# Peptides against a protein of PDB entry 3V4L, part 204

Target 1, 386 residues: chain A of PDB entry 3V4L
Amino acid sequence: GQPLAKDKVALLIGNMSYWEHPKLKAPLVDVYELTNLLRQLDFKVVSLLDLTEYEMCNAVDEFLLLLDKGVYGLLYYAGHGYENFGNSFMVPVDAPNPYRSENCLCVQNILKLMQEKETGLNVFLLDMCRKRNDYDDTIPILDALKVTANIVFGYATCQGAEAFEIQHSGLANGIFMKFLKDRLLEDKKITVLLDEVAEDMGKCHLTKGRQALEIRSSLSEKRALTDPVQGAPCSAEALVRNLQWAKAHELPESMCLKFQCGVHIQLGFAAEFSNVMIIYTSIVHKPPEIIMCDAYVTDFPLDLDIDPKHANKGTPEETGSYLVSKDLPKHCLYTRLSSLQKLKEHLIFTVCLSYQYSGLEDTVEEKQEVNVGKPLIAKLDMHRGL

## One batch from the design tools (peptide; made by RFdiffusion4, then SolubleMPNN)

Design b2_p21_4_s3 (from b2_p21_4, 6 letters changed)
Fold by OpenDDE base, seed 4:
Structure b2_p21_4_s3 (fold): chain B 386 residues (1-386), chain A 21 residues (1-21)
Amino acid sequence: as target 1 above (386 residues)
Amino acid sequence: SKADLTTYPGIITDEEAKEIL
């Protein structure tokens, strides 16, 4: 019969905004597109951008809590990385220059922990470099892996090579995701699917002789990403997993704010990623005596590092949100919260209405505080212990 | 570290990059 997954869970990490390393662009598009594809495959997807070492560790720990016997686990990473002695290291955004293994996440350690969960399939998609880091002489003492025969690595590049992106096009995939996305929905054994992706990449004149997909697998069964999830959650663990995932993806409800002047504002929320939310405000009612009015969001928690210069924009694109702009209401002011994993408390902020009456030169302000609780990934408290 | 393919001389023209992406 067709294999069944007990459940399907994916963690996608895209690191771009490095502090001490060259900034990347492709991980934004890659994580977003892969999220949408994996959702069509009935994966529970956690998608995270620009994680520190500590935040990456916590994201992996929370991902491991969603894993259980017969669950399909997929880890995707796009960012800087290296490979020393056959160990793959994902580089957090706060990694020093030079980075070392102590500043990075070892993929083989994550695999060990996934094997302890007795997962049905372990897929690693690593869109990072596999060059040796000559500044890291650490030989990881890894415990022996179990023989589970359910492991697939898709490396965006061959051993000792670089992975590439194309930054000039703005909204472009990395080279790996460009080819992966076209086949990801195919009902094929995951190793066959990745082999076809490798052939497609090998035919491209851009990548030929520069970047080649490497597949490393120990997969004894015909497992596919298309494998159906087992029906209604019958176990307490499956219910807990579903609740934990749902909790991490709960948006605040849209709010209608009423000001004393008679202006009504709609406050809305959209998820770009599990840690990235767009807030938008729109004027839904304005008395005719008010000639101008704008609704600004201000006074965000300091842990979110919201630059007012990037808040309250007339377009989503001006906030750095290029992907979800088509799904957002038009004629709003937009603010992008890109660091929801840092949020220690409830998301409390001020909606400031600035308005002018006909025949008065002075601008009037009214303010309302809004508490939206912990949106999206902030419900997991990924900062616990800092 | 991951690199911009376009930073390598003579690999892709800006026109070729736009046609492929």
Scores: peptide ipSAE 0.227, ipTM 0.774, DockQ to the pose 0.122
Fold by OpenDDE base, seed 3:
Structure b2_p21_4_s3 (fold): chain B 386 residues (1-386), chain A 21 residues (1-21)
Amino acid sequence: as target 1 above (386 residues)
Amino acid sequence: SKADLTTYPGIITDEEAKEIL
């Protein structure tokens, strides 16, 4: 019969905003597009941008809690990376220059932990460089991997080579994701699908001789990303996994706020990623005596590091949100919260209504505090232990 | 480190970069 997955879980990490390294752009688009494709494949997807070392470790630990016997696990990473002695290292945004193995996440350690979970399939899609790091003389002594015959690595580039993106044009995929996205929904053995992606990259004049996909697999069965999830969750662990994923993707409910002046506002929320949320405000009712009014959001928790200069924009794009802007209501003020993983407490903020009466020159302000609980990934408390 | 392909001279024209988008 066709193989069945007990469940399908993906962790997608896109690191762009490096502190001590060149900034990237493609991981934003790559993680977003891959999230939408994997959701169409019935994956439970956690999508995270711009993680520190500690945040990456916690994201991997939470991902491993979603894994169990016969579950399909997919890890995608887009960012800086290196490969020493056949070990792949993902570079966090807070990594020093030069970075070392002690500052980075080893993919083969994650694979070991996935094998301990008795997963049905382990897929790693590594959209990073595979150059040796000559500043890291550490020879990792890894324990011998189990012979599970369910492992697939798709490397965006060859051993010792660079992976590329195009930064000049604004929003573009990385080279790997450009070709992967066109085939990802195909009902094919995952190694056959990746081989076709490798052929497409090899035919492109832009990538030929610059970047080539490498496939490393030990996959004895015909497993595909299209393999159906086994029906109703039969185990307590499957119910816990479903609850944990749902908890990490719960948006705050939309709110109608009423001010003393008689202005009513709608406060809404949209998810861009598991750690990125857009808040939007709109005026839904205004007394005729009020000629102008705006509803600003302010007084955010300091842990979110929100620059007021990037808050309360007239378009989603002015906040740095280019991907979900089509799905947002128009004629709002928009604020992008890009670091929900840093939120230690409930998301409490102030809605400030600034307004002017007909025939008065002075602006009046009214404020209302709003508590929306822990949105999205903030429910997982990924900061626990700092 | 992951590299910007446009920083490599003569690899992609501005027209080819727009076709990749």
Scores: peptide ipSAE 0.290, ipTM 0.826, DockQ to the pose 0.118
Fold by OpenDDE base, seed 5:
Structure b2_p21_4_s3 (fold): chain B 386 residues (1-386), chain A 21 residues (1-21)
Amino acid sequence: as target 1 above (386 residues)
Amino acid sequence: SKADLTTYPGIITDEEAKEIL
């Protein structure tokens, strides 16, 4: 019969905004496009940008809780990385310069934990460099991996080599994702799909002799990303997994705020990533005696590090939201919350209405506090895990 | 560390980069 997945779960991490290292651009587009493709493949996707070491550990731990017997697990990482002695290290955005193994996540440690879950398929897609880090002399004593026949690694580059992006165009894929995205929906064994991606990279004049996909696999079965999910959740664990995933994807409901002056504001929410949300406001009713009226969001929780200079923009693009701007309502003020994983409490903020009456020179202000609970990834309480 | 391919001399022009994106 056709192979069945008990469920499909993916964690996608894109690190770009490094503190002590060169900034990247491609992980934004790569994580977004891969998220949309994996959703078409019926994956439960958590998509995260710009994680610290602590936030990456918690994201991996939450991902591992979603894994169980016969579940398909996919981990994608785009960012800086290195490889020492066959161990791959993902570099968090807060990693020091030079970084060491103690500041980084070891992929082989994650693999060990995934093997304990008896998963139906484990896919690692590592869009990072595989150069040795000469500042890290630590030989990780990896515990012996279990002998399993369900693991696939797609390394964006060969051992000891670099992975590349192109930064001149404002929005571009990394070299690996450019070729991967064109084949990802194909009903093929995952190792055959990745081999075709490797051939496409090998034919391209940009990548030929510069970057080559390496495939490492123990996969003895025919397993594809297209393999259907088994029907209704038949176990308590499957129900818990579905509820946990749903919590990480719940947006706040759109609100209609009514001010004493008779102005009505629509407040809406959109997800760009699991940790990135756009808030938008629009004036839906204004009394004729009010000549000017603006609605601003302010007083965000300090944990979110929201600069007021980047809030309340006339376009999504002015907030740094280039990917979801087409799906947003027009003629709003937009605010991008890019660090929802840092939120410890409920998202409480103020909507400030500034308005002027006909024949009065003085501006009047009215304020309403809004509590939207914990949006998206903030429902997982990632900050409580230790 | 991941690198910009365009920073390497003689690899790609800005026009070639746009045709491939």
Scores: peptide ipSAE 0.246, ipTM 0.780, DockQ to the pose 0.122
Fold by OpenDDE base, seed 2:
Structure b2_p21_4_s3 (fold): chain B 386 residues (1-386), chain A 21 residues (1-21)
Amino acid sequence: as target 1 above (386 residues)
Amino acid sequence: SKADLTTYPGIITDEEAKEIL
């Protein structure tokens, strides 16, 4: 019969905004596009940008809680990384320079934990460099992996090589994702699909001799990312998994705020990633005696590190939101919350209405506090331990 | 570390970069 997945779960991490390392750009687009493709494949996708070591550990732990017997697990990482002695290390955004294994997440440790879950398929897509880190002489002593015959690694580059992106003006995929995205929906054994991606990369004059996909697989079964999920969740664990994922993707409902002056504001929310949300405000009613009126969001929780200079922009793009801008209402003020994983408390903020009456020179302000609870990934207590 | 391919001299032209975009 056709292989069935008990469920399909993906964790996608894109690290770009490094503190001590060169900033990247492609992981933004790569994580976004891969999220959309995996959603079309009925994956439960958690998509996260710019994680610290601690946040990456917690994201992996939460991902592992979603894994169970016969579940397909996919981990994608785009960012800085290295490979020492066949161990792949993902570099968090807060990693020091030079980074070491103690500052990084070992993919093979994650694989071990995935094997303990008796997963149906383990896919790792590693869009990172595989150069040796000469500042790290640590040889990870990993416990012997189980022989599960269900592991696939797609490395964006060869052993000892670099992975590349193009940081030109605009949004671009990384080299790996450029080719992967065109084939990801194909109903093929995942290793065959990745072999075809490798061939496409090898034919491209841009990548030829610079970057080549490496596939490492123990996959003995004909498993595809297209394999259907088994029907209704019959187990308590499957119900819990569905509820956990749903919680991590719950947006606040749109609100209509009414001010004493008679102005009505629509407050809306959109998800860009599991940890990135756009807040938008629009004036839906204005009394005629009010000539100018703006609705600003302010007083965000300090944990979010929101610079007011980047808040309340006239376009999503001015906030750094280039991907979801087409799906957003027009003629709003936009604020991008890019670090929802840092939210320890409820998202409480102020909507400040600044307005002017006809014939009065003085601006008037009215304020309303808004509590939207824990949006998106902030429902997962990724901070349970600080 | 992941690198910008365009920062390497003579690796890709601006035209080649636009074909990737």
Scores: peptide ipSAE 0.248, ipTM 0.784, DockQ to the pose 0.122

Design b2_p21_4_s4 (from b2_p21_4, 7 letters changed)
Fold by OpenDDE base, seed 3:
Formats: C-alpha cells, sequence, structure tokens
Structure b2_p21_4_s4 (fold): chain B 386 residues (1-386), chain A 21 residues (1-21)
C-alpha cells in the first residue's frame, strides 16, 4: 500500500539580511514559494525570515516539538552556510565575521534529535554553500546516528562548492528552488524527484559546471512528499501538535474602529510569513464635514524595531511586501512587521486618525490604542529565555 | 557564502539571466 504519514511538518528558514555578511535576495521568494507548495502537500509549514542564532535554535526546538513517531519532518534552509568534515552549518543573520560552529546550527545535530522522535521521514533541503570554513578547525564530536533508513538530504550544490542566486533581476528564485518548485508536487519517491531536479539543473546552461544538486539518502521505503496524512488525529499528541501549529498561524481578527469625529476605520491583518505580518488601515466611513482623513499606525513595541519611515505606505511594495500585494485590499495604508519572533508582549499599538474639517485649516488628531494579542509566531514565545 | 551568479566571469548578462530564470 502507499505509505501514510502520521502528520507532515516543515520548518523553512530564509536568512538574507545578514549583519556582518553579504545580503541575499532569493531566500525571500524561495521560502514563500516553497511554503505555498508544501501547504498544497498538506504540510504544516512554519516559514521564518532573518533569524538570529537564538531565534534559529528556538525555531528548531519548536519544530522538534511538532515531530513524533511516523511524522514527516522537512527542514529547508536558504542562506549562508558551510560544510566542515561532512557536517552542514546554517549561518544565522547575527553571526560574526568570520563565523564558527559555535555561532551556527549544525544540521546533523538536528537530524539526531529528529531520529529520537522516531519520525517517518527526515528531509533536509539545504540551499546554502558547502565550502569549507577555514576559520573553523573545530571537529564536531557528533553522537552516532541511528540506522533509521528514512533520511534524505538535497544539497543545492556539491561538496566544497557554492550555491548561487541572481540579485540584479529583482525578485527571483535561487538556482536550487527554480528547479525544485517545478517538480515538488510530483507523486514520486522523494529521492527520484530530487534526481529529476538534479537532471534539470544539469541541462541548464547557466548552472552546468557551476552548481549541481547532490542527493544523500538512506531511504529504504518508497516515501513521497505527496504521501497522505493519516486521517482524523486519533492521539492526544496529534491534537497537541495541531494546536501548537495553529497557534503559530493565527492572525488577529479584523477590527472596525470608531472615532469620536464619526470616522470609521477598518484595521486588517495579513500573513506574509510566520514571522511577517502586514497591517492595513482603510477609511470605511467619513462624515461629509471631514474633507480629508488618514489613519496611521504608530507606537509599536520597541522589540519590533519598526522604522516609522517604512510604516503607513500607500502600497504594500513600499513597505518591502512584494509577494502578498495581490491578496491585500487596495486603497489602504500598509505597515510591514518583519520580526514578530522578537515580540515579548502583546502587540499593542496606536491607530492615529489625522483629519481636517471643511473650513478649518488646522489638522485634528484622535488616537485609539489597539491590543491584538500575540500574532502568528509570537504565540510560541520564542523569546521567553531573553 | 551564497553568491550572486551574475558577478562570476563568463555568466550571461542580467537581462539574459532574467529571461531564463
Amino acid sequence: as target 1 above (386 residues)
Amino acid sequence: GKADLTTHPGVITDEEAAKIL
């Protein structure tokens, strides 16, 4: 019979806004497109951009809490990385220059922890460089891996090689994701699917002799990403997993704010990623005596590090939101919260209505405080240890 | 670290890359 997954869980990390390293662009598009594809495959997807070392550790810990016996686990990483002694290291955005293993997440340590969960399938998709880091001579003492015969690594490049993106074309995929996305929905054994992706990359004149996919697997069973999830959650553990994932993906409800002047504002929320939310405001009612009015959001928690110069834009694109702009309502003011993982408290902010009466030159302001609780990933309290 | 392919010698132009990617 076709294998069944007890559940399917994916963690996708895209690091691009490095502090001490060259900035990347492709991880934004790659994580977004892969999230949409894995959702069509009935994966529970956590998608995170621009994580620090501490935030990456907590994201992995929360991912491991979603894993259990017979669950399919997929980890995707796009960013800077290196490979020393056959160990893959993912580089956080706050990593020093030069970085070392002590500043990075070892994929083989994550694999060990996944094997302890008795997972049905472990897939690693690593869209990072595999060059040796000559500044890190640390030989990791890794514990011996169990023989679970359920492991697949898809490396975007060969051992000792670089992975590439194209930065000048604006919003483009990385080289690996360009080929992966075209085949990811195919009902094939995951190693066969990745072999076809490797052939497609090998036929492209851009990548030929520069970047080639490497597959490393011990997968003894015919498992696919298309394998159906086992029906209704029959265990207490499956219910807990579903609740934990649902918490990380719950948007605030849209609100209608009423001001004393009689203006009504619609406040809405959209998810771009598990840690990235767009707030939008629209005027839904204006008294005829008010000639102009705008509704600005301000007074955000300091932990979010929101630059007011990038808030309250007339388009989603002016906030840096290029991917979800088609799904957003038009004629709003837009604000992008790109670091929801940093939120320690409830998301409390002010809606400031600035308006002008007919025949008065002076602008009037009214303010209303809004508490939307903990949106999206902020419900997981990834900062409880800071 | 991950690199821009267009900065490498003997890659096609950005306009040619954008048509293929």
Scores: peptide ipSAE 0.283, ipTM 0.802, DockQ to the pose 0.134
Fold by OpenDDE base, seed 1:
Structure b2_p21_4_s4 (fold): chain B 386 residues (1-386), chain A 21 residues (1-21)
Amino acid sequence: as target 1 above (386 residues)
Amino acid sequence: GKADLTTHPGVITDEEAAKIL
């Protein structure tokens, strides 16, 4: 019969806004597009941008909590990386220059932990460089992996090579994702699918002799990303996993705020990623005696590092949100919260209504505090230090 | 300058892409 997944869980990490390294662009688009494709494949997807070392460790730990016997686990990473002695290292955004193994996440360590969960399939899609880091002389003493015959690595590039992005004037995929996305929904064994992606990449004149997909697999079974999830969650663990994922993707409900002047504001929320939320405000009712009014959001938790200069923009694009702008209501003020992983407490902020009456020169302000709890990934308490 | 020997994804510029197309 067709293999069944007990569940399907994916962690996607895209690092682009490096502190001490060249900034990237492709991971934004690649994580977003891959998230939408994996959701069509009934994956529970956590999508995270711009993680520190600590935040990456916690994201992996939370991902591992969603894994269990017969669950399909997929890890995608787009960002800086290296390969030393056949070990792949993902580079966090806060990594020093030069970075070393102690500043990075070893993919083979994550694989070991996934094997302890008795997963049905382990897929790693690594859109990073595989050059040796000559500043890291550490020979990792990794424990021997179990023989589980359920592992697939798709490397965006061959050993010792670079992965590339094309810096167009617009948003573009990285080279790997450009070809992967066209085949990802195909009902094929995952290794066969990746072989076809490798052939498509090999036909591209831009990448020919510069980048080639490498597949490393022990997968003995015909498993596909299209494999159906085994029916209603019958185990307590499956219920917990479903609830935990649902919590990590719960948006705040849209609110209608009523001010004393009779202005009504719609406050809405949209997820761009599991750690990136757009807040938008719109004036839905204005008394005729009020000639002008604007609804600003302010007083965000300091942990979110919100620059007021980038808040309350007339377009999503002016906040740096280019992907979800089509799904947002028009004629709002928009604020992008890009670091929800950093939120330790409830998201409490102020909605400030600034307005002017007909025939009065002075602007009046009314304020309301809003508590939306812990939105999205902030529910996972990724900041609980060990 | 020392080329930053950090292993980063290679960037192909539009000008470089246009020379390969």
Scores: peptide ipSAE 0.032, ipTM 0.594, DockQ to the pose 0.646
Fold by OpenDDE base, seed 5:
Structure b2_p21_4_s4 (fold): chain B 386 residues (1-386), chain A 21 residues (1-21)
Amino acid sequence: as target 1 above (386 residues)
Amino acid sequence: GKADLTTHPGVITDEEAAKIL
């Protein structure tokens, strides 16, 4: 019969906004496009941008809680990285310069933990450099990996080589995702699909002799990303997994705020990523005696590090949201919350209405506090260890 | 770490790269 997945779970991490290292651009587009493709493949996708070491550890731990016997697990990482002695290290955004193994996540340690879950398929897609870090002399004593089948690594580059992006073209994919996205939906064994991606990359004159895909596999079965999910969750574990995923993807409900002056504001929420939410406000009713009226969102939790200069923009693009702009309502004020993983408490903020009456020079202000609970990834309580 | 491909010697222009990628 066709192989069945008990469930499908993916963690996608895109690190771009490094503190002590060159900034990247492609991981934004790569994580977004891969999220949409994996959702079409019935994956439960957690998509995260710009994680610290601690936040990356917690994201991996939460991902491992979603893994179980016969579940398909996919980990994608786009960012800086290195490889020492066949061990791959993902570099967090807060990593020092130079970074070391103690500041980074070892992929082989994650693999060990995934093997303990008896997963039906483990896919690692590592869109990072594989150059040696000469500042890290640590020989990791990795515990012996279990002899488990059904592991696949797709490395964006060869051992000791660089992975590339194009930074000047605006919203472009990284080289690996450019070729991967065109084949990802194909009903093929995952190693055959990745081999075809490697051939496509090898035919391109830009990548030929600069970057080549490497496939490492112990996949003994015919498993594909297209393999259907087993029907309705009958197990307690499947119900828990569905509830955990649903918590990480629950948006606040859209609400209508009524002010004393008779102005009505629509407040809406959109997910760009699991840790990135856009708040949008629109005036849906204004009394005719009010000549000017603006609604601002203010007083955000300090943990979110929101600069008020970047809030309440007339376009999504002015907030740095280029990908979801087409799906957002027009003629709003937009605020992008890019660090929801930092939220310890409920998202409480103020809607401030500033307005002027016909024939009065003075501006009047009314305020309403809004509590939307813990949106998206903030429901997983990634901070419970601090 | 990752690098901009256009900074490498003998790579095409950003405009040519953006048409291909």
Scores: peptide ipSAE 0.286, ipTM 0.792, DockQ to the pose 0.133
Fold by OpenDDE base, seed 4:
Structure b2_p21_4_s4 (fold): chain B 386 residues (1-386), chain A 21 residues (1-21)
Amino acid sequence: as target 1 above (386 residues)
Amino acid sequence: GKADLTTHPGVITDEEAAKIL
């Protein structure tokens, strides 16, 4: 019969905003598009941008809590990376220059932990460089992997090679994701699907002799990303997993705020990623005597590192939100919260209504505090222990 | 680390890249 997944869980990490390294662009689009494709494949997807070492460790730990016997686990990473002695290292955004193994996450350690969960399939899609880091002479002593015959690595590049993106095209995919996205929904054994992606990349004149997909697999069964999830959660563990995932993807409810002047504001929330939320405000009612009226959000928790210069924009794009802008209401003020993983407390902020009456020169302000609890990934308390 | 392909020697122009990607 067709293999069944007990469940399907994916962690997608896109690191772009490096502190000590060249900034990337493609991981934004790559994580977003892959999230949408994996959701169509009935994956529970956690999508995270711009993680520190500590945040990446916690994201992996939370991902491992979603894994269990017969669950399909997929890890996608787009960012800087290296490979030393056949060990793949994902580089966090806070990694020093030069980075070392002590500052990075070893993919083979994650694989070991996934094997301890008795997963049904382990897929790693690594859109990073595999060039040796000559500043890291550390030979990681990894524990011996179990013979599970359910492992697939798709490396965006060959051993010792670089992976590339095209930064000038704005919102373009990385090279790997460009070809992967066209085939990802095909009902094929995952190794056959990746081999076809490798052939498509090999036909591209840009990548020829520069970047080629490498597939490493020990996969004894005909497993596909299209394999159906086993029906309604039949175990307490499956219910807990579903609740844990749902908790990490719960948006705040939309609010209607009423001010003393008679202005009504709609406050709305949209998820761009599991750690990225757009807040938007719109004036839904204004008394005719009020000639000008704007609703600003302010007084955010310091942990979110919100620059007021990037808040309260007339378009989602001016906040750096290019992907979900079509799905957002028009004629709002928009604020992008890009670091929800940093939120230790409840998201409390102020809605400030600034308005002017007809025939008065002075602006009037009214303020309301809003508590939306812990939105999205902030419910997982990824900062427990800092 | 990951790099911009267009900055590499002997890559096609950004306009040619944008037609292929």
Scores: peptide ipSAE 0.286, ipTM 0.791, DockQ to the pose 0.140

